# Peptides against a protein of PDB entry 6A30, part 40

Target 1, 150 residues: chain A of PDB entry 6A30
Amino acid sequence: AQDADNVLQPIMDLLDSNLTLFAKICEKTVLKRVLKELWKLVMNTMERTIVLPPLTDQTMIGTLLRKHGKGLEKGRVKLPSHSDGTQMIFNAAKELGQLSKLKDHMVREEAKSLTPKQCAVVELALDTIKQYFHAGGVGLKKTFLEKSPD

## One batch from the design tools (peptide; made by RFdiffusion4, then SolubleMPNN)

Design b2_p14_6_s1 (from b2_p14_6, 5 letters changed)
Fold by OpenDDE base, seed 5:
Structure b2_p14_6_s1 (fold): chain B 150 residues (1-150), chain A 14 residues (1-14)
Amino acid sequence: as target 1 above (150 residues)
Amino acid sequence: DELAEKLEEVRKKL
């Protein structure tokens, strides 16, 4: 539980802020595509964070995700003027780009087999993230979340 | 709005 919370909390804080924004500004088809790309990014980030945990990389991920999650809280949700919506999309794209770069920094260690503790953390984390991305049926389909190769 | 509401409901259950 606590180890799963430590891995998930920075990701969830980032997702909560960004998904609330995307739900307001995106058309349904665009939103669904964004959710699929975020799902892939989260799965890849989580897998690498759990399988390849040098303490330094977890701290870097947590710091980057936390900095970006807090940056979006300062956006007083005024009715998005066209300028505000564009700036929010730009900020979200910048955040996704930084998460992608962070992904590339984590590749350098050999994939180790998961310990029983790491397996339990992954299982709990996966169930939590699947529920989050399903969002009571308005998010991603269960069949997509279960059959994703990520 | 429906997605934001459901995300908040999920968050409260976690």
Scores: peptide ipSAE 0.064, ipTM 0.654, DockQ to the pose 0.648
Fold by OpenDDE base, seed 2:
Order: structure tokens, then sequence, then C-alpha cells
Structure b2_p14_6_s1 (fold): chain B 150 residues (1-150), chain A 14 residues (1-14)
């Protein structure tokens, strides 16, 4: 539990900040596409963070996310005028586009067999994230989350 | 708004 929470917390904090913004700004069909891309990104980030570093380095998720997230901290959420809302969508889409490019640089390093402890952390983390992305039925469909190749 | 509310509800249950 605690090891999974330590891995999830930085991801959840980033997701909460971005999804709250996207839910306010995006139309429902666009939002579903954004959620699908975020799901893939989260799965890939978790795989790297659990498989590549020892479970002890909370710093690496935060660093992987912070290397790409440095743009978000400074804005007091002034509800922007229609022009500023479009710019926020564009900036958020640009950040998501940079995260999508991170996928192309995700060389699958040789799948070192996860230890039983790492497997248990991954399973718990996956269930938590699936529940979060499903959001009681208003988010992503269970069938998408379960059938994702990720 | 419904999605944001449900995400917050899920977060509180985790």
Amino acid sequence: as target 1 above (150 residues)
Amino acid sequence: DELAEKLEEVRKKL
C-alpha cells in the first residue's frame, strides 16, 4: 500500500491539476481523447518508474514529471477571457504533445522480471488509477482501461 | 463539472 501510494501521489497530483483544467475548458469528446492519451502516458510512466529505478526513489517520478511540468506552477488561475482559455488549451495540448513525444523515446528496455513486491505494487497502482480514470462512469470506459495494451 | 466532481469524489475514496 504505502509503496504504491508513494509512486501514485506525484502522478495523481499532476493528473488532478490537469484534469480539473481540461474538464472546465474542453468539450466532452475532446476531453475523452485527452483522457485516453493521459492514460497511456501514466501507464508508460508507471512502467518506467517501477521497472527502472528501485521503489525508493520518489525523486524520479517527480523529476520525470517536473522536467516536463515546469510550465504549470506560476499561474494564479484567473479564469481567462475566451482568448486566454484558447491559449491555455494550446499550452496544455503542447505539454501533452511533448509527453506524447516522450512515448517515442520509450525504448522498452529489456523486461527485467519484476520482483513479487514490484508486481504487487503495480497491481495495486493499476487498480487505483483505473478507478480514477473511470471516475464513477463519467471518465473512461472500463472496457478501454482493461483492454489497453499498456 | 460532473467529471471534476467525480474525480474529486474518487480521490477522497482512495
Scores: peptide ipSAE 0.061, ipTM 0.647, DockQ to the pose 0.578
Fold by OpenDDE base, seed 3:
Structure b2_p14_6_s1 (fold): chain B 150 residues (1-150), chain A 14 residues (1-14)
Amino acid sequence: as target 1 above (150 residues)
Amino acid sequence: DELAEKLEEVRKKL
């Protein structure tokens, strides 16, 4: 439980900040594309966080995600004008495009088998993350989340 | 708006 919360909390904090903004500024088809790329990013980040040596610092997960998501400071986001929303979508799409390249680098690290403790943390975290991305049916489809190769 | 509300609802249940 506590180990799963320590892994999930930095991911959830970043997701909430970004998804709340994207839900307000994106058209439904664009938002679904953003959610699919964020799902892949979260799966890859969770895998790295659990499989790589204990990055005990919650700051490192937030920094790994923030190094790829440099655009959202904790500023009181005034609803951006329509022009600002378009630029933010373009920046988000550019950032997501760089995250797809991160996948190719991760496949090359020797697939260390997860320890039984790491497997239990992943299993607990996966149900939570699937519910979050499904968002009561307004997010990603269950069939996509269950059949994801990530 | 509906997605933002549902994401916040899920967060509160976790």
Scores: peptide ipSAE 0.061, ipTM 0.644, DockQ to the pose 0.564
Fold by OpenDDE base, seed 1:
Structure b2_p14_6_s1 (fold): chain B 150 residues (1-150), chain A 14 residues (1-14)
Amino acid sequence: as target 1 above (150 residues)
Amino acid sequence: DELAEKLEEVRKKL
């Protein structure tokens, strides 16, 4: 539990910040594409987080996400008032660009075998993330989440 | 808005 929570918390913080923004600005088809790319990013992040570092400090995921997420200042994204739709699109494009760059840096498959403990943490984390991305049926389809090669 | 609400509901159950 605690090890899964330590892995999930930085991912959930990233997801909450980005999905809240994207849910407001994206049309349904665009939002589904964003969710699919976020799903891949999360899967790749989990793989690296569980396989590459020993299950040590929250600091490393936070640092990996912070090194790539230096644009996510803790500033409550003051949703620009309705008058600056251009700024919202620009911010969304910037966030999407950051996520794409993060994905590209994550592509090195180090095929390391997980320990039984790491497998149990991954399974618990995957179930939680699948529920999160499904979002009671308004998010990604269960069949997509279950059949994802990621 | 519905997605954001459902994501928050899922988060609260974790």
Scores: peptide ipSAE 0.061, ipTM 0.648, DockQ to the pose 0.571

Design b2_p14_6_s2 (from b2_p14_6, 8 letters changed)
Fold by OpenDDE base, seed 1:
Structure b2_p14_6_s2 (fold): chain B 150 residues (1-150), chain A 14 residues (1-14)
Amino acid sequence: as target 1 above (150 residues)
Amino acid sequence: DKLAEELQKVREKL
């Protein structure tokens, strides 16, 4: 549990910030594309986080996400008033561009064999993330999440 | 808004 929470928390913080923004600004088809790219990013991040480092400090995911997420200042995204729709689109495009760059830097390393403990943490984390991305049926389809090669 | 609400419900179950 605690190890899964430590892996999930930085991912959930990233997802919460981005999905809240995208849910407000994106049309349904665009939102689904964003969710699919976020899903791939999360899966690849989990793979790296669980396979590459020993289950050491919260600092590494936070640092990986912070090194790529330095544009997400803790500034309460003051929802720009209706006149700033252009700025919202620009910010969304910038965040999407950052996520794409993060994906490109996520070289597929060969899947190292996970320990039984790491497998249990991954399974728990995957179930939680699948529920999060499904979002009561308004997010990604269960069939997509279950059949994802990621 | 519906997505944000459902995400919040998932977060509250964690």
Scores: peptide ipSAE 0.115, ipTM 0.699, DockQ to the pose 0.603
Fold by OpenDDE base, seed 5:
Structure b2_p14_6_s2 (fold): chain B 150 residues (1-150), chain A 14 residues (1-14)
Amino acid sequence: as target 1 above (150 residues)
Amino acid sequence: DKLAEELQKVREKL
């Protein structure tokens, strides 16, 4: 539980802010595409964070994800003027770009087999993230989340 | 709005 929470909290904080924004500004088809790309990014980041945990990379991920999650809180939800929506999309794209760069930094260590503890953390984390991305049926379909190759 | 509401419900169950 606690280890799963430590891995998930930075991701969840980032997702909460961004998904709430995307739900307001995106058309349904665009939102669904964004959710699919975020799902892939989260799955790949989580897998690497759990399989390849040097403490340094977890701290770097947590710091980057936390910095970006806090950056969006300062956006006073004024009615999105066209300028505010564009700036929010730009900020979200910048955050996604930084998560992608972070992914590239984590590739350098050999993939180790998961310990039983790491497996239990992954299972709990996956169930939580699947529920989050499903969002009571408003988000991604269960069949997509279960059959994802990520 | 529906997504925000469902995300809030998920957060409250976690």
Scores: peptide ipSAE 0.113, ipTM 0.696, DockQ to the pose 0.602
Fold by OpenDDE base, seed 3:
Parts: C-alpha cells; sequence; structure tokens
Structure b2_p14_6_s2 (fold): chain B 150 residues (1-150), chain A 14 residues (1-14)
C-alpha cells in the first residue's frame, strides 16, 4: 500500500494539473488523443520508476515527469484566452511527440524481471490508473486500457 | 466539465 502510494502520488499530481487544464481547453476529439498519449507516457514512466530506480525515490518520478512536462508551472490558471489554449495544445503535442521517441529507447534496456514485490505494486497501481483514465466513461474506453500493449 | 468532475470523484476515492 504505502509503496504504491509513493509511486502513484507524483504521477497523480502531474496528471491532475494537466488533465484538468486539457478538459477545459480541448475539443472532445483532441482530448481523446491527448489522453491516449498521456496513458502511454504514464505506463512508460511507471515501468521505468519501478524497474530502474529504488521504489523509495519519489523525487525521480517527479523529475522524469517534470523533464517532459516543464510547460505547466503551478500558476493560478486564469482561463487562457482562445489563443493561449491553442499554444498550450501545440506545446502539449510537441512534448507528446518527444515522448514517442522515449518508447524506442526503453525497448532496448534489458527487461529485468520485476520482483514479486514490484509486481504487486504494479498490479495495485494499474487498477487505480485505469479507473483514473476511464473517468466514469468520459475518458478512455475500458477496451483500450485493457488491450494496451504498454 | 464532466471529465473534471469524474477525475475529482476518482481522487476522492484514493
Amino acid sequence: as target 1 above (150 residues)
Amino acid sequence: DKLAEELQKVREKL
């Protein structure tokens, strides 16, 4: 439980900030594309965080996510003007495009088998993350989340 | 708006 919360909390803090903004500024079709790319990012980041560093390093998850999410400072989100929303979508799309290149680098690291403890943390975290991305049926389809190769 | 509400409900259950 506590180890899963330590892994999830930095991911959830980033997702909360970004998805709340995207839900307000994006059209439904654009939002679904953003959610699909964020799902891949979260799966890849969670895998790296559990497999590569010790589970105790909360600062590493926040740093890995912040290296890719540097565009959303904790500024008091005044509803951006329509011009600001378009620029934010463009910046988010550019950041997401760099994350696809991160996938090609991850396939090449030797797939260290997860320890039984790491597997239990991943299984607990996956159900929570799937519920978050499904968002009562407003977000991603269950069939997409369950059949994801990530 | 509906997405923000459902995300808030998921957070409250965690």
Scores: peptide ipSAE 0.112, ipTM 0.695, DockQ to the pose 0.590
Fold by OpenDDE base, seed 2:
Structure b2_p14_6_s2 (fold): chain B 150 residues (1-150), chain A 14 residues (1-14)
Amino acid sequence: as target 1 above (150 residues)
Amino acid sequence: DKLAEELQKVREKL
């Protein structure tokens, strides 16, 4: 439990900030597309963070996410005028696009067999993230989350 | 608004 929470917390904090913004700004069909891309990104980031580093380095998810997330801290959420909302969508989409490019640099290192402990952490983390992305049925469909090849 | 409410409920269950 605690090891899964330590891996999930930085991802959840990032998702919470971005999903709250996207829920306010995006139309429902656009939001679903963004959620699908975020799901793939989260799955790939988790796979790397659990498979590549020892479970001890909370710093690496935070660093992978912080290297791309440095833009979001400073703004008091003034509900921007229609122009500023479009710029926020564009900036958020640009950040997501940079994260998508990170996918192309995600060389699958040789799948070292996960230890039983790492498998249990991954399973618990996956269930939590599936519940989060499903969001009581408002988010992604269960069938999409379960049939994801990721 | 509904998404934010459901996300908050998921957080409270974790």
Scores: peptide ipSAE 0.106, ipTM 0.689, DockQ to the pose 0.623

Design b2_p14_6_s3 (from b2_p14_6, 6 letters changed)
Fold by OpenDDE base, seed 3:
Structure b2_p14_6_s3 (fold): chain B 150 residues (1-150), chain A 14 residues (1-14)
Amino acid sequence: as target 1 above (150 residues)
Amino acid sequence: DELAKKLQEVREKL
């Protein structure tokens, strides 16, 4: 439980900040594309965080996510003007395009088998993350989340 | 707005 919360909390804090903004500024089809790319990013970041560093380093998750999400400072987000929203979508699309390259680098690291403890943390975290991305049916489809190769 | 509300509701239940 505590180890899963330590892994999830930095991911959830980043997701809340970004998804709340994207839900306000994006059209429905654009938002679904953003959610699909964020799902891949979260799965890849969670895998790296559980497999590569010790589970105790909360600062590493925040740093890994922040290295790829440098565009959203904790600023009191005044509703951006329509011009600012378009620029933020463009910046988000550019950042998401760099995340696809991150997948190709991850496949090449030797797939260290997860320890039984790491497997239990992943299983506990996966249900929570799937519920978050499904968002009561307004987010991603269950069939997409369950059949994701990530 | 509906998505933002549902994401907040999910977070509050975790």
Scores: peptide ipSAE 0.088, ipTM 0.680, DockQ to the pose 0.571
Fold by OpenDDE base, seed 5:
Structure b2_p14_6_s3 (fold): chain B 150 residues (1-150), chain A 14 residues (1-14)
Amino acid sequence: as target 1 above (150 residues)
Amino acid sequence: DELAKKLQEVREKL
């Protein structure tokens, strides 16, 4: 539990802020595409963070994800003027770009087999993230989340 | 609004 929370909290804090924004500014088809790309990014980041944990990379990921999650809280939700919506999309795209770069930094260590503890953390984390992305049926379909190759 | 509401409901259950 605690280890799963430590891995998930920075990701969830980032997702909470961004998904709330995207739900307000995106058309349904665009939102669904964004959710699918975020799902892939989260799955790949989580897999690498759990399978390849040098403590340094977890701290770097947590720090980057936490910095970006806090950066969006300062956006006083005024009614999005066209300028505010564009700036919010730009900030979200910048955050996604930084998560992608972070993904590239994590590739350098050989994939180790998961320990039983790491497997239990992954299972709990996956269930939590699936529930989050399903969002009571308004998010991604369960069948997509279960059959994702990520 | 429905997504934001459901995300909040999920967070409260976690």
Scores: peptide ipSAE 0.100, ipTM 0.694, DockQ to the pose 0.659
Fold by OpenDDE base, seed 4:
Structure b2_p14_6_s3 (fold): chain B 150 residues (1-150), chain A 14 residues (1-14)
Amino acid sequence: as target 1 above (150 residues)
Amino acid sequence: DELAKKLQEVREKL
C-alpha cells in the first residue's frame, strides 16, 4: 500500500492539475485523445520507476514526469478569459503533440522481470490508475484500460 | 464538468 501510494502521488498530482484543466477547455473527442496519451505516459513512467530504480523516490517520479512532461506546464487553472482559453487550448494541443512524440520515442526497454514485491506494487497502482482514468464512466472505457499494454 | 467532478470523486476515495 504505502509503496504504491508513493509511486502514485506524484502521478496523481500531475494528472489532477492537467486533466481538470483539459476537462474544462477541451471538446469531448479531444479530451478522450488527451486521456489516452496520458494513460500511455503514466503506464510507461510507472514501469520505468518501478523497474529501473529500486528506490520509490517521489522526487524521481516527479523528475521523470517533469522531464517527459516538459510540455505539461502546470497550468494554474485560472478561469480563462476568452483569450486565455484559446491559449490554454493551444497549450493543450502542444502538450498532446509532445506526448505523441514522446510515445514514438518511448523505446520499450525489455520489461525486466519484476520482483514479487514490484509486481504487487504495480498491480495496486494499476487498479488505482484505471479507476482514475475511468472516472465513473465519463473518462476512458474499461475495455480500453484493460486492453492497453501496461 | 462531469469528468472533473468524477475525477475529484475518485481522488477522494483513494
Scores: peptide ipSAE 0.095, ipTM 0.685, DockQ to the pose 0.566
Fold by OpenDDE base, seed 2:
Structure b2_p14_6_s3 (fold): chain B 150 residues (1-150), chain A 14 residues (1-14)
Amino acid sequence: as target 1 above (150 residues)
Amino acid sequence: DELAKKLQEVREKL
């Protein structure tokens, strides 16, 4: 539990910040598309963070996310005028686009067999993230989350 | 607003 929470917390904090913004700004169909891309990104980030480093390095998720997230801290959420809202969508889409490019650099390193402890952490983390992205039925469909090849 | 509310409710239950 605690090891899964330590891996999830930085991802969840990033997701909460971005999803709250996207829920306010995006139309429902656009939001669903963004959620699908975020789901793939989260799955890929978790796979790397659990498979590549020992479970001890909370710093690496935070560093992978912080290397791409440095733009978000400074803005007092002034409800932007229609022009500023478009710029926020564009900046958020640009950040998501940079995260999508991170996917192309995700060379599948040889799947080192996860230890039983790592498998248990991954399973718990996956269930938590699936519940989060499903959001009681208003988020992604359960069938999409279960059938994702990720 | 409904999505943001449900995300918060899920987070509080985890």
Scores: peptide ipSAE 0.083, ipTM 0.681, DockQ to the pose 0.592

Design b2_p14_6_s4 (from b2_p14_6, 5 letters changed)
Fold by OpenDDE base, seed 1:
Structure b2_p14_6_s4 (fold): chain B 150 residues (1-150), chain A 14 residues (1-14)
Amino acid sequence: as target 1 above (150 residues)
Amino acid sequence: DELEKKLKEVREKL
């Protein structure tokens, strides 16, 4: 439980801030593409965090997520006035382009065999994240989440 | 929106 919470909390904080923004500014099909790329980023970040014990520090996870989310401002982005909406969409599209490029730099390090404890933490974390990304049916499809490699 | 509402509901249940 505590180990899963330590991994999940920085990820959830990032997701909460960014998905709330994307939900407000993106059309449904664009939002689904954003969710798919964020899902891949989360899976890769979890893999690294669980395989690399030194990254169990919330500060390090938050720093990694922040380095990959370059342009996602820390601030509760005051919903800019209608004139800034186009610039927000442009910035969001630019950030999505950077996330797509990040996939190519996320070299799968060789899947080190997880210990039984690490496997249990991964399973618990994955169930929580799948529930979050499904969002009661308005997010990603269950079939997509179940076909994603663990 | 419905997504924000559902994300909030999920977070409150975790």
Scores: peptide ipSAE 0.105, ipTM 0.691, DockQ to the pose 0.571
Fold by OpenDDE base, seed 2:
Structure b2_p14_6_s4 (fold): chain B 150 residues (1-150), chain A 14 residues (1-14)
Amino acid sequence: as target 1 above (150 residues)
Amino acid sequence: DELEKKLKEVREKL
């Protein structure tokens, strides 16, 4: 439990910051696309975090999140004028596009068999993240979350 | 607003 919370907390903090912003500025179809890309990112980040040694994980998540999160903090969320909202969507889309390119540079490390402890952490983390992304039916569909090859 | 509310509700249950 505590190990899962330690892995999830940085991810959840990023998600909350981004999703709160996107919920305010995005129309429903754009938001759904953003959520799908964030889901993939979270799955990939979590996989790396669980497979990598625990000490490297907070630093790597922190570095990955810090590399991508630095674009979001500089905007004091003044209620964006209609122009500012569009620019935020473009910036968010650009950031998500850069994250997708990071997938191409992911050397498929040989899937070392997860230890039973790592498997338990993955299961707990996945259930939590699925609930979060489903958001009581307002977020992503259960069928998408269940059929995700990630 | 509804999404934000639901995300908060989920987070508070975790």
Scores: peptide ipSAE 0.101, ipTM 0.684, DockQ to the pose 0.592
Fold by OpenDDE base, seed 4:
Structure b2_p14_6_s4 (fold): chain B 150 residues (1-150), chain A 14 residues (1-14)
Amino acid sequence: as target 1 above (150 residues)
Amino acid sequence: DELEKKLKEVREKL
């Protein structure tokens, strides 16, 4: 439980900040696409967090998220004017695009087999994240979340 | 608004 919370908390903080904004500014179709890209990002981040660094390196997630989240200053989300909303979507799309490229640039360290403890943490984290992205049926479809290759 | 509401509800249940 505690180890899963330590992995989830930085991810959830990122998601809460971004999804709340995107829910307000995006059309339904755009929002669905953004959610799919965020899902991929979260899955990749979680995999790296559990597999590559010791669970103690909250600093790496925080630094990775902070390096990408430097555009998400804790600035009072002024309801972006229509222009600001478009720019935020563009910035979010650019950040998502940079994060997808980060998958290609980080050396595929040999997929170390997860320990049973790491597997249990991953399973708990996955269930929580799936529930979050499904959002009681208004988010991503369960079928997408379950069949996602990420 | 419905998404935001549901995200809050999910977070409260975690």
Scores: peptide ipSAE 0.103, ipTM 0.687, DockQ to the pose 0.592
Fold by OpenDDE base, seed 3:
Structure b2_p14_6_s4 (fold): chain B 150 residues (1-150), chain A 14 residues (1-14)
Amino acid sequence: as target 1 above (150 residues)
Amino acid sequence: DELEKKLKEVREKL
């Protein structure tokens, strides 16, 4: 439990900050596209964090997500004007789209078999993240989350 | 909106 919370907390903090903003400024169709790209980013970040570095480095998850989320200044969320919000979403979606191409570079590192402890952490983390992205039916479809190749 | 409410509900259950 504590190890899963340590992995999830930096991801959830970033998702809460970004998704709350996107929920306020995005139309439903744009929001679904943003959620799909965020889902891919989260899955790829979790895979890297669990497979490559020891689970103890909370700072790396936050840094990996923050390196790709750098468009969100820590500043007091003044609702950007409707035009600035759309441009920020487009830029964020473009940056997230470049991360999908980074998957082809990750396939080349030896798929180390996860230990039983790592598998249990991944399963708990995946269930939590699927619930978060489904958001009681207003987010992503269950069929998309379950059939995702990520 | 409804999405913000549901995201808050999910967060509170975690």
Scores: peptide ipSAE 0.102, ipTM 0.684, DockQ to the pose 0.577

Design b2_p14_7_s1 (from b2_p14_7 with S2R K9R Q11K)
Fold by OpenDDE base, seed 4:
Structure b2_p14_7_s1 (fold): chain B 150 residues (1-150), chain A 14 residues (1-14)
Amino acid sequence: as target 1 above (150 residues)
Amino acid sequence: SRLEERIKRIKEAA
C-alpha cells in the first residue's frame, strides 16, 4: 500500500494540478479528450515506472515534475482570461509531451517479471487511477477505462 | 488496459 502511494503520489499531484485547471476552462467535449490523453499518458508512465527500477524512475519523474511544477507556482491560479487559458492548456500539453519523451529515455531494461509485490502495487494503483479518471461519473466512462488499449 | 493485461499475464506465469 505505501509503495503504491509512493508511485501514485507524483502522478496524482500532476493530474490534480492539470485536471483542476482543465475542468474549469474546458468544455465537456474538450475535457473528455484531454482526460483520454492523460489516461494514455498515465497508463504508459505507470507501465514504465513499474517495469523500470523504481529508484531512478521516481527521481526522473520527480525531477521532470519538479522542473515543470516549479512553473506551476502554488499561487492563486488566476482563472486566466480565455487567451491565457488556451496558453495554459498548450503549456500543459507541452509538459505532457515532454513526459512522453521521458518515456523514450527510460532505459528499456529487459521486461523483468514484476514481483508479486510489484503486481499488487500496480493493481492498487490502477484501481485508484481508474476511480480518479471516472471521477464519480463526471470523468471518463467506465467502459472506456476498462477497454482502453493503453 | 494493456497494462492490466500484462499484469494478468505476469501473475499467470508466476
Scores: peptide ipSAE 0.018, ipTM 0.505, DockQ to the pose 0.024; fails the geometry check
Fold by OpenDDE base, seed 1:
Structure b2_p14_7_s1 (fold): chain B 150 residues (1-150), chain A 14 residues (1-14)
Amino acid sequence: as target 1 above (150 residues)
Amino acid sequence: SRLEERIKRIKEAA
């Protein structure tokens, strides 16, 4: 459980920050599309993070998140003007793109088999993240989460 | 699903 939490926490912090913003500025159909892309990103990140030694990834993800997260100080998000919203989406997309690049740097040997302990951590993490993306029924459908090719 | 299948395969091989 603690190992799963350590892996998930940086991802969840990123997701919470971005999804809170997107939920405010996006229409429901757009939000669903964003959630689907985030789901793919999270699945791919977990697949790589669990294969990599956990310590280096937390620091790197944390550093990347900290470098990008400093801009979103808890200031009352004045509903950014429509222009600001577009820029925020662009910045969020850029951050997601950087996560994709991070993914490419994390492409060490995909060939390492997960240990039974790692499998247990991944299973717990998957259950947690599925619940998060389902969001009590307002997020992604359970059928999508279960049948997703990712 | 892909990740779940990988986990399943690893468990079956162990």
Scores: peptide ipSAE 0.020, ipTM 0.541, DockQ to the pose 0.023
Fold by OpenDDE base, seed 3:
Structure b2_p14_7_s1 (fold): chain B 150 residues (1-150), chain A 14 residues (1-14)
Amino acid sequence: as target 1 above (150 residues)
Amino acid sequence: SRLEERIKRIKEAA
């Protein structure tokens, strides 16, 4: 449980900050598309974080998140004007693009078979993330989360 | 866990 919390905490901090904002500014159809892309990103990041040594990945995720998180200062949640919402979506798309580039730089570490302990952590983490993205039925459909090839 | 509390808050805010 503690190991799963340590792996998930950086991802959840990022998701909490971004998804709360997206839920407020995006239309339902746009939000669903954003959530699907974030799901793919989280699955890929989690797979790498569990397979790679925990020390290097927390630093890379933390550095990527810290470079982008400095721009989301505690400003009063004024309903962003339509122009502000567009810029925020653009910035989020840019962040997603940078995370995709990180995928290319993370060396093909040989698909080492996960140890039984790592498998248990992955299973617990996956269940938690699925519940998060489902969000009591207002997020992604359970069928999509369960049948996702990611 | 801290994570479960955060998930609960997200569900309540939705």
Scores: peptide ipSAE 0.019, ipTM 0.552, DockQ to the pose 0.416
Fold by OpenDDE base, seed 5:
Parts: sequence; structure tokens; C-alpha cells
Structure b2_p14_7_s1 (fold): chain B 150 residues (1-150), chain A 14 residues (1-14)
Amino acid sequence: as target 1 above (150 residues)
Amino acid sequence: SRLEERIKRIKEAA
């Protein structure tokens, strides 16, 4: 549980900030597309964080996610016009794109099988994330979340 | 929004 929380908390903080903003400014179809991209990103980030846990990379990812989440919260206070919403989405997308650069710093160790402890953490994390992205039916469909290749 | 409410519930349960 604690290990799952350590992995999820920075991601959840970022997601909370972004999704609250996007829920206010995005049309439903756009929001759904954003959620799908975020889902993919979260799955990839979680997999890497759990499977390839160099502490340095986890700390860097966590710090990056936390910094971006706080930046979005600050930006949310200034919510005026539709143009500001578009800029916020663009900034969020740019920030999420920077997470892809962290991939290059994670040495691709050979695909090691997950330990039983890592499997348990992944299971708990996946359930939490699925519930989060489903969001009581206003987010992604359960079928999509369960059948996602990510 | 319904989404915000759901997120809040998840945070409270965590």
C-alpha cells in the first residue's frame, strides 16, 4: 500500500490539477481524448517507476510531476477567457511531453519479471487509477480501461 | 462537476 501511494501520489497530484481544469474548459469529446492520452502516459510512467525503480529517476519524476501540478493550480486561479484555457492545455501538453524525455534517462534494463511485491503494488495502483479515470462514468469507459494494451 | 466530485471521493478514500 505505501509503495503504491508513493508511486501514485505525484501522478495523482498532476492529474487532479489537470483534470479539474480540463473538466471546466473542455468539450466532452476533447476531454475524452485528453483522458485517453493521460491514461497512456500514466500507464507508461507507472510501469517504468515500478519495474525500473532507480530512486533517482523516481525522485526526478515525482519532483517534475509535483512542480507541474502546482504550476497548473496557480494557473487555475487566473481562469478568464477561452484563450487562456487553450494556452493552459498547450502548457499542460508541453509539460507532459517533458515526461517522455525522462524515458531516455531510464536505462532499459532487460525485461525482468516483476517480483511478487511489485505485482501487488501494480495491482493496487491499477485499481486506483482505473477508478480515477472512470470517474463515476464521466471519464473513460470501464471496457477501455480493462482492454487497454497499456 | 461530477468528475471533480469523483476525484474528491477518491482522495478522501486514499
Scores: peptide ipSAE 0.018, ipTM 0.560, DockQ to the pose 0.111

